Peptides against a protein of PDB entry 4HTP. Designs and how they scored, part 197

Target 1, 231 residues: chain A of PDB entry 4HTP
Amino acid sequence: SQTVASHVPFADLCSTLERIQKSKGRAEKIRHFREFLDSWRKFHDALHKNHKDVTDSFYPAMRLILPQLERERMAYGIKETMLAKLYIELLNLPRDGKDALKLLNYRTPTGTHGDAGDFAMIAYFVLKPRCLQKGSLTIQQVNDLLDSIASNNSAKRKDLIKKSLLQLITQSSALEQKWLIRMIIKDLKLGVSQQTIFSVFHNDAAELHNVTTDLEKVCRQLHDPSVGLSD

## One batch from the design tools (peptide; made by RFdiffusion4, then SolubleMPNN)

Design b2_p27_2_s3 (from b2_p27_2, 13 letters changed)
Fold by OpenDDE base, seed 2:
Structure b2_p27_2_s3 (fold): chain B 231 residues (1-231), chain A 27 residues (1-27)
Amino acid sequence: as target 1 above (231 residues)
Amino acid sequence: EEEEKEKKEEEELKKKFEEKIKKALES
């Protein structure tokens, strides 16, 4: 069956997350998230106009926005040091070069942008002159690749993990990779709470999540913002 | 001159990256 996530570019989610991160005020952050969510719901209604009983929901996006609440997907087994080594290899960076050392020593202040400890930002600046300007992945494709990584980590298939990571890296812009890294590490640094994201999604979302601890159930049952938990 | 040299080096790095990517996906 067709899903909204199979049509939405991952770049659009990343652009929304970038706008949220750059916004200083809570109200502006909420506005950017609401605009993306409203666009998603409108697209869902258009895509499924002839089908009433669909299981499609905001879940494919929500699990990327709230990756710390992921319960379906197993652990990736990926750390910043693994990504650093992969980028050094892939980009053919000199191992003793400035950019390789920035990636490996990402926690050490390098004095320029205050990005110390934010591996995703350090990676972004290394990738920006070296990557595609525009990615080609959909939200569905990103989730499929992340599922592959988690499954192969559980199976201890390091070669297949590397293959899926390469596919993500190769088909993504530097900006998309910045956000993808943050999703894998489970720290988006949006400057909004989980409670704020849930409150914008649906009034009952926080309560339903507290009871079920299931993001998919929250997204599916509360897909319509006008239909409450008790309805 | 220095800015054009940096831009050319960036384009060469981009091309090498794309080639390595293609090779890794075909493997």
Scores: peptide ipSAE 0.007, ipTM 0.333, DockQ to the pose 0.027
Fold by OpenDDE base, seed 4:
Structure b2_p27_2_s3 (fold): chain B 231 residues (1-231), chain A 27 residues (1-27)
Amino acid sequence: as target 1 above (231 residues)
Amino acid sequence: EEEEKEKKEEEELKKKFEEKIKKALES
């Protein structure tokens, strides 16, 4: 079946997340998230106008926005050091070069940007002059690749993990990779709480999540912002 | 200049998504 996530570029989500991160005020952060969510709901209504009983929801996006609440997908087994080594290999960076050392020693303050300890930001600056300007992945394709990584990690298939990571990396801009890294590490640094994200999504979302701990159920049952838990 | 370029790219991506929605609503 067709899903909204199969039509939404991953770049559009990343641009929304970037706007949220760059916004200083809570109100502006909320506005950017709401605009994306409203666009998603409108697209859902259009896509499914002739199909009332669909299981499609905001879940494919929500699980990337709140990756710490992921329960369907098992652990990736990916750490910053693995990504650093992969980028050094893929970009053919000199091992003793400045950029390779920045990736490997991402926790050490190297001066100018204050990005010490944020591997995704360090990776972004290394990638920006070296990667595609625009990615080609949809949200669905990103989730499929992440599912593959988790499944292959469970199966100890390191070669297939590397293959899926290479597909993600080679089909993504530097900005998209920054956010993808943060999704994998499960820390988006948006400057908004989980509760704020839920409150914008639906008034009852935080309560339903507290009871069920199931992000997919939250997204499906509370798809319509006008229909509450008691309805 | 770089911040303005990034902002324009973000606005273009937003417009493309809005155009896809509009086309889907018109179909």
Scores: peptide ipSAE 0.041, ipTM 0.672, DockQ to the pose 0.598
Fold by OpenDDE base, seed 3:
Structure b2_p27_2_s3 (fold): chain B 231 residues (1-231), chain A 27 residues (1-27)
Amino acid sequence: as target 1 above (231 residues)
Amino acid sequence: EEEEKEKKEEEELKKKFEEKIKKALES
């Protein structure tokens, strides 16, 4: 069956997240998230117009926006140091070069941008002159690749983990990779709380999540913003 | 014939979504 996530470009989510991050006020952050969510719901209604009982929901996006709440997917086993080494290899960066050293020493304030300690931002600046301008991945494809990484990590298949990471990297812009890194590390730095994300999604979302701890159930049961838990 | 219509409708929906998001990115 077709899902909204199979049609939504990952770039669109990343652009929304970038706007949220750059926004100073809570109200502006909320607006950008709401606009994306409303577009998703409208697309869902159009896609599923003739199918009332679908399992499709905002879950594929929500699990990327709130990656710390992921419970279905096992641990990736990926750290910043692994990604740094992978980028140095993939981009053929000189090991003693400035960019390789920035990636390896991302915690040390060596840059003019004040991005010390944020590996994703350091990676972004290294990637920006070297990567595709636009990625080709959908949200579904990103989740499928992340599922593959988690499964292969559990199976200790390091070669297959590397293969899936290379597929993510080679099909993503520098901006998309910045956000992908943050999703993998489970720290988006949006400057908006989990409770705020839930409150924008649905009024009962925080409560249902507190009881179930199941992000997919939250997204499916509260898909319609007008239908409450008690309805 | 029905499968080709469904594919065309899906492509149009995808394009409309991409255009809406592109407009939102440019604003």
Scores: peptide ipSAE 0.034, ipTM 0.560, DockQ to the pose 0.037
Fold by OpenDDE base, seed 5:
Structure b2_p27_2_s3 (fold): chain B 231 residues (1-231), chain A 27 residues (1-27)
Amino acid sequence: as target 1 above (231 residues)
Amino acid sequence: EEEEKEKKEEEELKKKFEEKIKKALES
């Protein structure tokens, strides 16, 4: 079945997240999230105009925006040190070179951007001159690859984990990879609370999530912002 | 014919979504 996530470019989500992060005020952050969500809902209504009772929802995007609330997908087994080594290999960086050392020593301030401890931001600057300007992945494809990583981590298939990571990396811009890293590490640094994200999504979303701890149920049951839990 | 029509409608919907996001991005 067709899903909204199969049509939405991952780049569009990443651009929204980048705007939210760059916005200083809570109101601006909320606006950028609301604009993306409203566009998603409008697309859903158009895509499913002839189909009632679809299971499609905002869940594919929401689980990437709130990756700390992920319960369906198992652990990736990926840390910054693994990603650093992968990037050094993939980009053919000299091991003793400045960029390789930046990735490996991401916790140590190298003096230029104040991004000490933010591996995703360090990776962004290394990737920007070396990767595609525009990615090709949809939100669905990103989730499928992340599911593959989690499954292969559980199965201890390191070679297949590497294959899926390479597919993500080679089909993504530097900006998309910055956000993908943050999704994998489960720290987006948006400057908005989980409560704020839920409140913008639906008035009852925080309450339903507190009871169920099921992010897919929250997205499916509260898909329509005009229909409450009591309805 | 119906599958091609659905695919064209799908591509148009995708384009409209991308345009809406792009406009939201430019504001």
Scores: peptide ipSAE 0.034, ipTM 0.570, DockQ to the pose 0.038

Design b2_p27_2_s4 (from b2_p27_2, 11 letters changed)
Fold by OpenDDE base, seed 4:
Structure b2_p27_2_s4 (fold): chain B 231 residues (1-231), chain A 27 residues (1-27)
Amino acid sequence: as target 1 above (231 residues)
Amino acid sequence: EEEEKEEEEEKALAERFEAKIEEALAA
């Protein structure tokens, strides 16, 4: 069946997240999230206009926005050091070069940007002049690849993990990779709390999540903001 | 101006969604 996530570019989610992160005020952060969510819901209604009983929901996006609440996927087994080494290999960076050292020593303040300790930002600046300007992946495709990574990590298939990572990397812009890294590491640094995200999504979302701890159930049951838990 | 660029990108995102919605409604 068709899903909203199969039609929404991952780049569009990343752009939204970037705007949220850059916004200083809580109200502006909320606005950007709300606008994306509202657009998603409207598209859902249009896409599924002839099909009322669908399992499609905001879940594919929500699980990327709140990756720390992921319970369906097993652990990726990916750390910053692994990604650093992968990028050095993929980009053929000199091991003793400035960029390779930045990636490997991302915790040490070496640059003018003040990005020490933020691997994703360091990676972004290394990638920006070297990768695609626009990615080609949808949100669904990103989730499929992340599912593959988690599954292969569980199966201890390092070769297949690398394959899926390469597919993600080679089909993503620097900005998309910045956010992808943060999703994998499970720290988006949006500047808004989980509770705020839930409150914007649905008034009952926090309560339902507290009871079920199931993000997909939250997204499915509370897909319509006008329909509450008691309904 | 960085703000103007961000506004343009926001508008473009909205327009992409609108186009998808219109396409879905026409199908």
Scores: peptide ipSAE 0.570, ipTM 0.918, DockQ to the pose 0.966
Fold by OpenDDE base, seed 1:
Structure b2_p27_2_s4 (fold): chain B 231 residues (1-231), chain A 27 residues (1-27)
Amino acid sequence: as target 1 above (231 residues)
Amino acid sequence: EEEEKEEEEEKALAERFEAKIEEALAA
């Protein structure tokens, strides 16, 4: 079945997240999220114009925006150290070189950017001069690859995990990889609370999530912002 | 210059969504 996520580039989500992160004020952060969500809902209505009862929802995007609330997908088994080693290998970085050491020692403040402890930002600066300028993955494809990683982690298939990670990395820009890393590590650093994200999505979203702990159910049941839980 | 670039990127994103919506409505 056609989904909104199968048509929306992952780059477009990352661009929105980047704008949210860079915005200083809460109001501006909310505006950027709301505009993306409204565009998504409008496209949903157009895509499903002939089918009023569909299971498609904002869930594919929401689970990437709030990765700490993921319950469908099992643990990735991926840490910063694993990613550092993978990038060193993939980019053929000298292990004793400056960039390799930045990735491995990401917790030590070595740079002027104050990015100590933020592996994704350190990776971004290493990747920026070396990666594709434009990625090719949709939100659906990113979720499929992340599902593969989680499944193969559960099955202890390290080779297949590496394969899926390489596919994600080689088809993504440096900016997209920055956000992908944050999604995998489950810390987006957007500067807005989970409660704020839910409140913008739907007035009843926080309440429904508190009861169900099911992010997909929240996204499907509260797809229409004008229809509440009591309706 | 950075603000102008961000505004251009925001506009481009909106235009991509509008194009997809128009395509879906025409199908």
Scores: peptide ipSAE 0.570, ipTM 0.917, DockQ to the pose 0.972
Fold by OpenDDE base, seed 3:
Structure b2_p27_2_s4 (fold): chain B 231 residues (1-231), chain A 27 residues (1-27)
Amino acid sequence: as target 1 above (231 residues)
Amino acid sequence: EEEEKEEEEEKALAERFEAKIEEALAA
């Protein structure tokens, strides 16, 4: 079945997240999220105009925005050190070179940028001059690849994990990879709370999530902001 | 300049969604 996520570029989500992160005020952060969500819902209504009972929802995006609440897929088994080594290999970075050392020693302040300890930001600057300007992945494709990584991690298939990671990396811009890394590590640093995200999504979202701990159920049942839990 | 770029990116995002909506409605 057709999903909104199969049509929305991952780049568009990343652009939204970038704007949220850069915004100083809570109100601005909320605005950017709301605009993306509203656009998503409008597209959903158009895409499914002839089908009232669909399982499609904001879940594919929400699980990337709130990756710490992910319960469907198992652990990725990916840490910053693994990603650093992968990037060094993939980008053919000299092991003793500045960029390789930045990735490996991401916790050590090496410069004027307060990016120490934020691997995703360090990776971004290394990737920016070396990768595609625009990615080609949809939100659905990103989730499919992440599902593959989690499944293969559980199965201890390291080669297949690497394959899926390479697909993610080679089809993503530096900005998209920054956000992808944060999604994998489960720390987006958006500057808004989980409760704020839920409150913007639906008034009853926090309550339903507290009871069910099922993010997909929250997104599906509360897809329409005008329809409450009691309706 | 950064604000202008952000506004352009925001507009472009909105236009992409609008185009998708129009395509879906025409289908």
Scores: peptide ipSAE 0.570, ipTM 0.917, DockQ to the pose 0.971
Fold by OpenDDE base, seed 2:
Structure b2_p27_2_s4 (fold): chain B 231 residues (1-231), chain A 27 residues (1-27)
Amino acid sequence: as target 1 above (231 residues)
Amino acid sequence: EEEEKEEEEEKALAERFEAKIEEALAA
């Protein structure tokens, strides 16, 4: 079945997240999220204009925005050290070189950027001069690859995990990879609370999530901002 | 200059969504 996520580039989500992160005020952060959500809902209505009963929802995006609430997908088994080694290999970085050392020692403050402890930012600066300017993945494809990683981690298929990671990396810009890393590590550093995200999504979202702990159910049941839980 | 670039990117994103919506409505 056709989904909104199959049409929305992952780059567009990442661009939105980047704007949210860069925004200083809460109001501006909320604005960027709301605009993306509204656009998503409008496109949903257009895409499904002839179909009233669809299971499609904002869930594919929401689970990437709130990755700490993921319950459907099992653990990735991926840490910063694994990613560092993968990047060194993929980019053919000298192991004793500046960039390799930055990735491996991401927790140590190096230079003026103040990004100590933020592996995704360290990776971004290493990737920026080396990666594609524009990625090719949709939100659906990103989720499919992440599902594959989690499934293969559970099955202890390390080679297949690497394969899926390489697909993600090679088809993504530096900016997209920054956000992808944060999604995998489950820390987006957006500067807005989970409660704020839910409040913008739907007035009843936080309550429904507190009861069900099911992010997909929240997104499906509260797809229409004008229809409440009591309706 | 950075603000102008951000505004341009925001506009481009909006235009991409609009185009997709129009395409879906025409289908």
Scores: peptide ipSAE 0.557, ipTM 0.913, DockQ to the pose 0.973

Design b2_p27_3_s1 (from b2_p27_3, 10 letters changed)
Fold by OpenDDE base, seed 4:
Structure b2_p27_3_s1 (fold): chain B 231 residues (1-231), chain A 27 residues (1-27)
Amino acid sequence: as target 1 above (231 residues)
Amino acid sequence: SEEEEEERREYEERIEERVKRWEEFAK
């Protein structure tokens, strides 16, 4: 079935997240999120024109924006150290080189950027001169690959996990990988609360989530901002 | 106000532009 997520570039989500992170004020952060959401809803209406009772919703994006609330997808089993080793291998970085050491020792302040402890930012700077300028993945494809990773982690299929990670990495820009890493480690550092995200999405979203703890249900039931829970 | 209307129009234009990009990306 056609989904909005199958048409939305992952790069657009990442650029939105980047804008949110860089914004100083709450209002500006909210504006960037709302703009993305409104675009999603408008595209949804166009895509599903003449189709009633579709199950498609904002869920594919929401689960990436609020990865700490993910309940459908099991644990990835991926840590920063694993990613560091993978990047060193993939990029053929000298193991004793500056970039390899930055990735492995990401907790230690090594530079002027103040990125100590933020593996995603460290990875970004290593990747920027080495990877594609423009990614090719949709949000759906990213979620499919992440689903594969989680499933294979549960099955203890390390080789298949690596395969999916390589596909994500090789088809993503440095900026996209920065955000992908943050999604995997479940820390986006957006500077906005979960409550704010829910409030922008729908007035009843926080309440419904508190009861159901199901992001997909929240996104489906409250897809229309004008239709409430008591509606 | 006229300023608010202009801001609204600009916002809507940005939304439309994004939607068009998504339509093109899917083709």
Scores: peptide ipSAE 0.668, ipTM 0.942, DockQ to the pose 0.913
Fold by OpenDDE base, seed 2:
Structure b2_p27_3_s1 (fold): chain B 231 residues (1-231), chain A 27 residues (1-27)
Amino acid sequence: as target 1 above (231 residues)
Amino acid sequence: SEEEEEERREYEERIEERVKRWEEFAK
């Protein structure tokens, strides 16, 4: 079926997240998120103009923005050390080289950026000169690959996990991979609370999520900002 | 105010541009 997520570049979500992270004030952070959300809703209306009964919603994006609330996917089974080893292999980094050591020792980097403990940032700088400038993945494709990873982790198919990760990595820019890593690790470091994200999405979103703990249901039922829970 | 209206117009323009970009990306 046709979904908004199948049309939205993952790069656009990542650029939005980057703007949010770089913004100093809460109001500016909210503005960037709201702009992306409004674009999504407008595109949804255009895409589904002649279809009244659709299940499509902001959920594909929301579950990437609030990955700690993911309940549909099982655990990825991916840690920073696994990603480090994968990048070393993929990028053919010398094992004893500076970049390989940066990835492996991400908690105690000797670098000047002050990104100690943030694997995604360390990875970004290693990837920046080596990766595509612009990725080709849609939000839907990213979610499909993440679903595959979770499913294969449950099935203990490590080789297939690696395959899906490689597909994600090879089709993504350094910036996109930075955010993808944070999504997998479930820490975006946006500087805004979950409550703030929900409040921008819909006035009743936090309440509905508190009751249901179902992020998809929240996104579907509260897709229209003008329609409340009591309506 | 004129400033508020201009800000609104600029906002809407950015939204339209993004939507258009997404429409083209889907092809």
Scores: peptide ipSAE 0.666, ipTM 0.941, DockQ to the pose 0.909; fails the geometry check
Fold by OpenDDE base, seed 1:
Structure b2_p27_3_s1 (fold): chain B 231 residues (1-231), chain A 27 residues (1-27)
Amino acid sequence: as target 1 above (231 residues)
Amino acid sequence: SEEEEEERREYEERIEERVKRWEEFAK
């Protein structure tokens, strides 16, 4: 069956996350998230019009927004050093060049943007002049590729992991890759708490998650903001 | 207030525009 995630550009999620990160106030951060969520729910209703008992939910997006709560997908086995080496190879960067050294020594302050320790931001500036302006991936495609990476990591298939990473990278803008890196590392740096994200999604979301620890169940059971746990 | 109503309209318009983009992207 068709899912909302198969129709939503990954770029739109990334632009929303970028707006949230750049917003200074809690209220503004919440507004950007709410707009994306309301768009998702409206599109869901249109896509599944006159269809009963659909299992489609916000889960495909929520698991990317709260990657630290992922329980279905196994560990990626990917660290910043691995990504740095991959980018150096893919972009054919001189190993002793400025950009390669920035990626490898991302923890060392370079004095340029104050992004020391934030690998995703360092990668963004290296990628910006070298990659596509607009990506072509849907949220579903991104999740499928991430599932592949996790599965192949468990199976110790390094070549297949690299293949899936290359598919993600070559079909993504610099901004999309910035957020993809943060999703893989499981640190989005949004400036809003997990509790705030849950509270905006549904009033009972935090409670249900505390009991079940199942993000998909939370998204499915509390898809309708007007239907509570006691109902 | 008139300001709140305008903000609501602008909000709804942004939602509708996004939904339309997603519909077009899915084609």
Scores: peptide ipSAE 0.664, ipTM 0.941, DockQ to the pose 0.947
Fold by OpenDDE base, seed 3:
Structure b2_p27_3_s1 (fold): chain B 231 residues (1-231), chain A 27 residues (1-27)
Amino acid sequence: as target 1 above (231 residues)
Amino acid sequence: SEEEEEERREYEERIEERVKRWEEFAK
């Protein structure tokens, strides 16, 4: 069955996250998230107009926005050092070159951008002149690839992990990769709390999550903002 | 107010444009 996530470009999620991160005030951050969410709900209603009993929900996006709450997908087994080495190989960066050293020594401030310790930002600047400008992945495709990575990590299939990572990287812009890295590392640095995200999604979302710890259940049961837990 | 109505219209237009892009993106 068709899902909203199969239609939504991953780039649109990333641009929303970028706007949230760059926004200074809580209200502006909330506005950007709400606009994306409202678009999702509107598209959902249009897509499923003739199908009332669907399991489709905001979950595919929510699990990328709140990756620290992921419980369905197992550990990726990916750290910054692994990604650094992968990028050096993929981009054919000289090992003793400035960009390779930036990726490997991302914790040491060597640049003017003040992004010390943020591997995703370091990677972004290295990738920006080297990657495609617009990605082609949907949110569903990103989740499928992340599922593959987690599954193959559990199975200790390093070659297949690399394959899935390469698919993610080669079909993503530098900006999309910045956010993808943060999703994998499970630190988005949005400047908004989990509570705020839940409150914007649904008034009862935080409560339901506290009880169930099931992000998919939260997204499915509270898909309609007008329908509460007691209904 | 007229300003609030305009802001609402602009908001709705942005949502509609996004929805349209999403309809076109998935082949």
Scores: peptide ipSAE 0.667, ipTM 0.941, DockQ to the pose 0.864

